# Peptides against a protein of PDB entry 9IZ0: the designs that were tried, part 81

Target 1, 345 residues: chain A of PDB entry 9IZ0
Amino acid sequence: ITCLGSNGHTYKQLVKGGNDDLRQDAVMEQVFEQVNGFLRSYRKTSQRNLSMRTYKVIPLALKTGVIEWVQDTIPLGEYLDSAHKVYHPKEWSLSTCRKLIAEKQMEDLETRLKVYDLVCRHYRPVFRHFFLESYADPVQWFTTQTNYARSTAVASVLGHVLGLGDRHGQNILIDKTSGEVIHIDLGIAFEQGKKLPVPECVPFRLTRDVVDGMGITGVEGVFRRCMEFTLETLRREEDSLLSVLEVLRYDPLFSWLISPLRRMKKQKMQLENFNQPESGNITTDASRDPKIQRNNVSGESEAERAILKVRQKLSSTLSVEASVGELIRIAQDPSYLALMFCGWS

## One batch from the design tools (peptide; made by RFdiffusion4, then SolubleMPNN)

Design b2_p13_2_s1 (from b2_p13_2, 8 letters changed)
Fold by OpenDDE base, seed 5:
Structure b2_p13_2_s1 (fold): chain B 345 residues (1-345), chain A 13 residues (1-13)
Amino acid sequence: as target 1 above (345 residues)
Amino acid sequence: LEKILEEIKELLE
C-alpha cells in the first residue's frame, strides 16, 4: 500500500495478513528502542552512534498489520548470491552448496564438517565487494564499512542476549546508503530457534561473508570493540532491560513460544527452497485455527524462563572482553556452523 | 553438476 503522509510525502507500506504474529515484531522493535536509549546514555556507545536499526510495525490484529517498507535496502542473501556469480563465476552455486549440506544434514559432526569445509573451498566470501563497488570515495567507503561493522556488532550482542533466531540472509537487510544492517522478521526470539527442526546453535550470524564485509581487520577492531561496548552497556542496564521484558510477561498477546504453525511454515519454506516450485495450489485452508488453549500458566512460566536466560547472558562472571571473545569464537566455529541449516552459510 | 555430486557422494561414503 502507498500512504500519503500528513507531510505530503508518499510512503510505501507492506500490509501483512496471515499466520505471522506481527505483535512479536512490534514488541521486539519496542525493546530495541529502549536499548537504543541505553546506548545513547553512555559515552562509549553514544560517541560511536551505536544503535539497533529499527523499522515501524503497527499490529492491527493478532495476524495482521502494517510494516514499514525500508527504502534503499537489499537483503544480504540477495546481494551475496548476485555478487558471488559475478566475482566467482567458476565456483559452485549457492543451490549446489545448500544441496550438499542438506543431503548430509542427518549425518554425524565429522561428516558435516567435511561437507562444510568442501563447500567453503568452493564458495568463497564476496561481501567486501558491496563496499568497494557501491562507494568509490575512500571516505564514504570507510564510513559505510565502519557503520556496517558497528551495526552488526550491536545486532550480534542484542541478537544473542534476546535469543533472536532465523537470522538467514533474507532476514538481514543492508542499507545501501549507510552500510547498516536491519534485522527483520523478529518472530523467533528467546532462543526459540533451538526448537526449529534444525536447531540454531550459534549465538548470532557471523558467517564468512558477514566477516568479509568488515574489511581487512575482520572481526578484530571495530566489530569486537563495538560488541564489547554494547555488552558493557547492557550489563549496566540489566535491571532496566529486565523491567522492559517483565512488562511483556503480563502482555496476554505476546507469545514467548514459537507457534507450531510458524514452525511448520518455516520447516516447509526451508524444504520448498530446495525442491523446485511445484506450482501446487496448496490452498492451506487456514480456517482450522486450533484453539491453542493458551494456558496462561504456561505463558508466564516461559516468560520467566526467557527472562532468566537474558539475565544469565548478562552475567558478569566473565569480563566483557572474555564474553565477547567466546561469542565471536562460537559464532565462527565450523563445528557449530556445519550443524546449521543449509540455508545459513 | 549431477556427476560432481555423485563423485562427491563416493568420496564421502
Scores: peptide ipSAE 0.000, ipTM 0.361, DockQ to the pose 0.040
Fold by OpenDDE base, seed 1:
Structure b2_p13_2_s1 (fold): chain B 345 residues (1-345), chain A 13 residues (1-13)
Amino acid sequence: as target 1 above (345 residues)
Amino acid sequence: LEKILEEIKELLE
């Protein structure tokens, strides 16, 4: 829809109806706005204009809302699929790669690593071309690639600290004007991604294509340094950040748990991308609901656990440099990426 | 609906 603002400007808006609770997104955007305040307050982060890109979310009702239509964006996964077909037309399709990884999902780590390596050899990184294609001017190219690395660094630290899940290429937009990343669909937070049918094992998305977009220096340039400055800022503002999260503990509309319906929907989407023909009546006899031990972990005790995990991630036990070094190592580790639904791109 | 429209206006200001 197009809305006319009180200021006389017209804004494009996405009306999202259906099964997604936009309240989770709206709350995470509020947390990002507070964090952006912290990033503006410190010289090391403010001098680099470090921010999490936000978008306006208006929850209208249960599962309905208005999202700001971010103009001049493309989903990372859409760009990568299109660019891979152009630059590597003899390599495997994304569907072939997905099928091979999924067929081996129940195999041991050694087998999954071999399949992941095989997929990686037949699906090479292309995200460098986004910047080379979009920006003919060397200054604009350098600026946008720098903005990408900065934005990705902030999003990586925040994504780890807040335990953002479901960071696949369709949930990450690239701003074509600035090169910045915009994270969308924030409904999996506080490590609830570990409760998905395919558990998330990485702290943030740092796949080969995410790194390829950083240019020749990869993670060792602007990205690492901006992660360090972001983590340093969040450690200084730990009490302020925890106070913001404590407000959410008392929000009866905020779900600290992944909705069973959302979990099942994601399970179906992961299985439907498996073109297994509907072999017959698996009457999933609804009687074999695995006893979800409703661990009567009150929503309050999950909030307390989430806040405790945020505090643990902000611990000063390791230096900022050592902590960032370990996060970058884990996020790029094939032993974790091979376990992911799409760890190769 | 009026409250939602006012929240939308305030957000778009």
Scores: peptide ipSAE 0.000, ipTM 0.272, DockQ to the pose 0.020
Fold by OpenDDE base, seed 3:
Structure b2_p13_2_s1 (fold): chain B 345 residues (1-345), chain A 13 residues (1-13)
Amino acid sequence: as target 1 above (345 residues)
Amino acid sequence: LEKILEEIKELLE
């Protein structure tokens, strides 16, 4: 829809209806605005303009809301799918790569690693070309690539700490003007991605293309340093962040658990998009998930577990550098990436 | 080029 604002400007807005609860997205955007306040308060993060890019979400009803249309953006997955065809026309199609990973999804880790390596050799990263194509001026090229690395670092730390799931290439927008990342569809948080039919086992998305967009230094330089400064800020503001999350504990509209409907919708989308034959023996034991009566008591226990897990991720037991180093290692580890959904890489 | 390299350094710092 297009709305006329009180300021006389016309805004495009996306109306989302159906089974998706936009209240989850609206709450996560509010958490990001609070975190952006923390990032502005510290010299190390403020000097670098570190922020999570936010968008306006207005929930209108239980299953309907209005989302800000982010102008001048492209989904990461849409760009990559087009760019791979242009730059590597002799490599395997994305559909071929996804099919091979999907066909071996039930195999052992060793077999899945061999398939992942084979796919990696026949489907090379191209995301560096986004910056090279879009910015002919060296200063603009470098500035936008730096903005990309910075915004990706903030999103990676926040995504880990808040346990954001569903970070596929359609849920990550690239701003064509700034090079910054915008994360959308935030309804899988607090490690609920691990409860998906194919569990999300990485802390955030750090695929080969995400790294290729950082330029020749990859993760070493701006990205790593900005992750460190972001994590340092979040550790200092732990009590403030936990206080924001404690308010959500008492929000009767917030769901600390993935909805059975959203889980089923994702399961269907995972089956339909990849022509996986319905192996008829996926007994829809989704009918035997007991009515999780939203008993306030069960919601409070899951909220308490989620908050405890956030606190554990902010622990100062390891240095900031050691913690960031381990997160980067795990997010890039083929032993984890090979276990991800075929649409992840 | 030197100005670009200084701006680059300031962005990396």
Scores: peptide ipSAE 0.008, ipTM 0.380, DockQ to the pose 0.013; fails the geometry check
Fold by OpenDDE base, seed 2:
Structure b2_p13_2_s1 (fold): chain B 345 residues (1-345), chain A 13 residues (1-13)
Amino acid sequence: as target 1 above (345 residues)
Amino acid sequence: LEKILEEIKELLE
């Protein structure tokens, strides 16, 4: 859809239909705008222009809505797939890597680690090339790489604190003008990614390519420091952030649980990556609704659990530096990454 | 918003 704004400019809008509830995306974007208010209020974050990049979401119904078309962006996964073919044409294809990880998904941790290491040797990071090819001016190159590291740091802290899941390469956009990251499809939050058929066990996406985009310093310098300043700000505003989340507790339309339909869709996508495309009519026999015992864990008890988890993540028991150090360690740990879905690598 | 909603309904039917 193209909308004419009151300013006389035309804005492209993406209409999303299907089984995804855009109300969750809209609510999470509102939480990000509140957090951006906190980041602007503190000198350490304001001086660095730290923000979560947001986009407009207008939910129209349970299954339909309008999403802002973010111009001048590319999905991280789309760039990486193309760049790997250009810069490493003799390495394994992404499909080969995914297949090998998938074939060993039921094996022990030791076997999965060996396969993950083998894949990593035959599929090297390339995301540094995004900045080198997009920005011929050294000042623009350095500025955009710095903006990338800053925005990734904010998104990593917020993604951990709010328990954002489903952070695959198609749900992370790169702004080609600023180098900033834009997180989309926010329908898995409050650690509901742990309820997927292949549980998410990392706090945020910090794959080798995400690190390679930070340049020669990797996670050190700009990224680590910006995570620390962001977490310091969120700890100072804990009560304000929890008050925003408490408003959502009383929203009867907000789902603190992963949608059964979304879980089934993710399960199907995970299974389809195991099977070669045999043209078998997978009759969607939608009729076997497994009686998932709705343990009547009231939506209220799940909201309370989610808010308690946010409070626990904002705890001052560890220093900001120690907390950020541990998050970075876990997010890069092969013992966690090797257990992830094959589509994460 | 109502016009956009109607156009979206027509695109989804």
Scores: peptide ipSAE 0.000, ipTM 0.297, DockQ to the pose 0.029

Design b2_p13_2_s2 (from b2_p13_2, 7 letters changed)
Fold by OpenDDE base, seed 3:
Structure b2_p13_2_s2 (fold): chain B 345 residues (1-345), chain A 13 residues (1-13)
Amino acid sequence: as target 1 above (345 residues)
Amino acid sequence: MEALLEEIKELLE
């Protein structure tokens, strides 16, 4: 839909209906706005304009709502698939890589690592080209690549702390104007991604293409330093962040459990992404709403466990530098990336 | 704001 604002501007909005509970997305966007308040309050983060890019989510009912249409964006996964065809036309297709990983999904870690390495040799990173294509001016190129590394660093720390998991390339938008990342579909939080049939094993997405977008310094440049400043800020504001999450513990509208429908949809998307031949619109009318008696007791125990895990991730047991170093190591570890649905790109 | 929410509700019914 297109809405006319009280300011006389027209706003494109996405109406989402059916099986998606947008209340979780709306709450996560509110948490990000609070975190953006913390990032603005500290000199190290404010001087770098560190923020999580947010968008408006208005839940209208249990399964319907309006989402702000983020203009001038592209899904990372859509760009990467198109760019690989242009820059590496002699390499393997995305479908070939997906098929080989899928065929070995039930094999041991050693076999999966061999297939992951094989895919990596025949499907090279291309995301550096986004910045080279989009920005002819060297100052704009450097600024947008820096904004990408900064926004990715903030999103990576928040992704780890709030347990957003891998975040597949269709759930990461790239702003074509600023180079910043925007994370959408926040329906998997507090490590619920680890309960998927293909578990999200990494703390955040730090694949070869995600690193390639950071330019020649990769993770050892702007990215690492911005992760450190973000984590330092979140540790200082631990009590403030935990207080925001504690309000959500008692929110009857917030779900600390992945809904069976979202689990099935993510499972289906995982299976369909493995099984895509070009097959058409099967509208499966799965209209039978099972009355899920929300046992409040199970939700409260999951909320308490989620908040405890956030506290543990914010602990000062390790230095900020050591914690960020370990997170970067785990996020790039082939033993985790080989277990993911699309860990090579 | 309320009128826009009603108009959006009517478009979703």
Scores: peptide ipSAE 0.000, ipTM 0.400, DockQ to the pose 0.023
Fold by OpenDDE base, seed 4:
Structure b2_p13_2_s2 (fold): chain B 345 residues (1-345), chain A 13 residues (1-13)
Amino acid sequence: as target 1 above (345 residues)
Amino acid sequence: MEALLEEIKELLE
């Protein structure tokens, strides 16, 4: 829909209906606004304008709401698929890469690593081109690339701490004006991504293309330093952040667990993204209702476990630099990326 | 904003 604001400006909004609970997205956006408060209060982060990009989410009903349409954005995955066809027209298609990874999903780690490496050799990073083609002015190019590295660093730390899942390239928007990342579809948090059919094994998305967008320094310099400052801020504000999360523990509308329906929908979308329809009439006999053992783990016990994991991730047992170094290492480790749905791009 | 939310709510119900 397009709404006319009281200021005379027109705002595009996405009306989302059906089976998607927007309450979780709205709550996560509120948590991000609180974290942005902490980032503004701390000198090292405020001097760099470090923030999580937010958007407005208005839940209207259990399954319906309005989302702010983030103008001048593109999904990272849409850009990468398009750019790869332009810059590497002799390399494999995204569909070919997906198929090969899927065919080996049930194989051992060694086989999956070999296929991941094979895919990586036939699907090279292209995300550097986003900045080169979008910004003819060197100052604008440098500014937007810097903003990308900064916003990606904030989102990476915050995504790790809050255990944001489903961080595929369609759930990460790039702002064409600022170069900043916007994370969307926040309905998988508190490590519920590990409960997906393809578990998320990385702390955040730091694939080869995500790194390629950072320019010649890659993860070194701006990205690493901004992760360090973000994590340092979150550790200082641990009690404040945990207090915000404790309020959510008592919110009967907030679900700490991924809905079985949402899990099945994400599973189906993962499978459908593998199956481009070759026209085969596979009559899916849908009749086997798997008796989901309702382990009545009380919602309270899952909230407590989630908050405990946030606290553990904010632990000062390791230095900020050591913690960030380990997170970057794990997020780039082929042994984890080869287990992902799309870990190569 | 509230009036627009009510109007959108009425359109979505």
Scores: peptide ipSAE 0.000, ipTM 0.423, DockQ to the pose 0.023
Fold by OpenDDE base, seed 1:
Structure b2_p13_2_s2 (fold): chain B 345 residues (1-345), chain A 13 residues (1-13)
Amino acid sequence: as target 1 above (345 residues)
Amino acid sequence: MEALLEEIKELLE
């Protein structure tokens, strides 16, 4: 839809209906706004303009809402698929890579690592080209690449701490003006990504293309230092962050669990992206809505476990540098990336 | 807001 604002400007908005609960997205955006408050108050983060990019989400009903249309953006996965065809026209297609990974999904880790390495050899990173294509001025190029590394660092720390899942390339937008990342579809949080049919085993997305966008330094320099300053800020503001999350414990509308329907939908979308439409009339009689007695007791226990897990991730047992070093190592580990739906790009 | 909610409902039915 296009809305006319009270200021006389027209705003494009996305109306989402039917199957997606936007309340989780709206809550995560509120948490990000609070974290952006902490990042602005702390000198090391404020001096670097560190922030999580946010967008407006207005839930209107249980499965309906309005989302701000983030202008001048492109999905990372859409750019990467397009750019790979241009820069590596003799390499494998994204569909070929996906098929090979899927065919080995039930195999042992050693076999999956061999297929992952094979895919990596035939699908090279291209995301550096986004900045080279978009910015002819060297100052703009350097500024936007720096903004990308900064925003990715903030999103990586927050994604880890809040346990954001479903971080595939379609759920990460790139701002074509600033180079910043915008994370969308926030309905998989508090490690519920581990309950997906393909479990997310990485703390955040740090694939070869995500690193390629950081330029010659990769994860070293801007990205690592901005992760360190972000984690230092979140550890300092732990009690404030936990207090914001405790308010959500008492929100009867907030689901700390992935809905069975959302899990099944993500399962089908993962399977349908692999299966050509064989015309099998599986009349799944969807009529048996199991009256899942929402044992309220189960929701409170999951909220408490989620908050405890956030506290554990903010623990000062390791230095900020050691914690960030371990997160970067795990996020780039082929043994975890080979288990993902699209860990090569 | 209510009118937009009705228009959105009509678009989703």
Scores: peptide ipSAE 0.000, ipTM 0.418, DockQ to the pose 0.029
Fold by OpenDDE base, seed 2:
Structure b2_p13_2_s2 (fold): chain B 345 residues (1-345), chain A 13 residues (1-13)
Amino acid sequence: as target 1 above (345 residues)
Amino acid sequence: MEALLEEIKELLE
């Protein structure tokens, strides 16, 4: 839809309907705004303009709402597929890589690692080219690449702490003006990604292309330091963050669990993305709502477990530097990436 | 999709 604002400007909005509860997205965006408050209050983060990029979500019904159309963005996955065709036209297609990984999905870890390494040799990173081709001015190039590394660091810490799942390249937008990342489709949180048919075993997305976008310093530059400052801020504001999450515990509309229907939909989409060539619009008309009696007792216990996991991730048992170092290590570990959908890109 | 557009029209009217 297109809305006329009270300022006389026209705003494009996305209307989303279906089985995804936009209230989860709206709640996660509210948590991000609170975290952005903490990042603005702390000198080390405010001096670097560290923030999670947010967008407006207005849930209208259980399964319907309006989402802000984030202007001047591109999905990371759409850019990468296009850029690989341009910069590496003799390498394997994304579909070939997906097929080879899928054919070995039921094999042992050693076999899956060998196939992952083979795919990685025939599908090289290209995301550095986004900054080189989009920004002809060296100051703009450096600024946008720095903003990318900063925003990715904030999103990585928050993604870990809140247990954000479903962080595939279509759920990560790149702002073509600022170079910042925008995370969308936030309805898999609190480690519910581990309950997907292909479990998410990494704390956040830090694939070879995500690192390639950080430039020559990779993770050891702006990214690591901005993760450290973000985690330091969240540890200082632990009680404030936990208080925000405790309010959600009492929201009868918030779902701490991935719905069986959403799990089945993601399973179907994963299987279809392995079997179908590039034909776009899968309108899954999943109209039948089985009245799953929510056992209320299960919801409260899952909320408590989720909040406890957030507290554990904010623990000062390890230094900020040691914690960030371990998170970066795990997020780049081939033994986890080889088990994931598109872990090579 | 049509029913959703009608429901959104009804919410925006």
Scores: peptide ipSAE 0.000, ipTM 0.390, DockQ to the pose 0.025

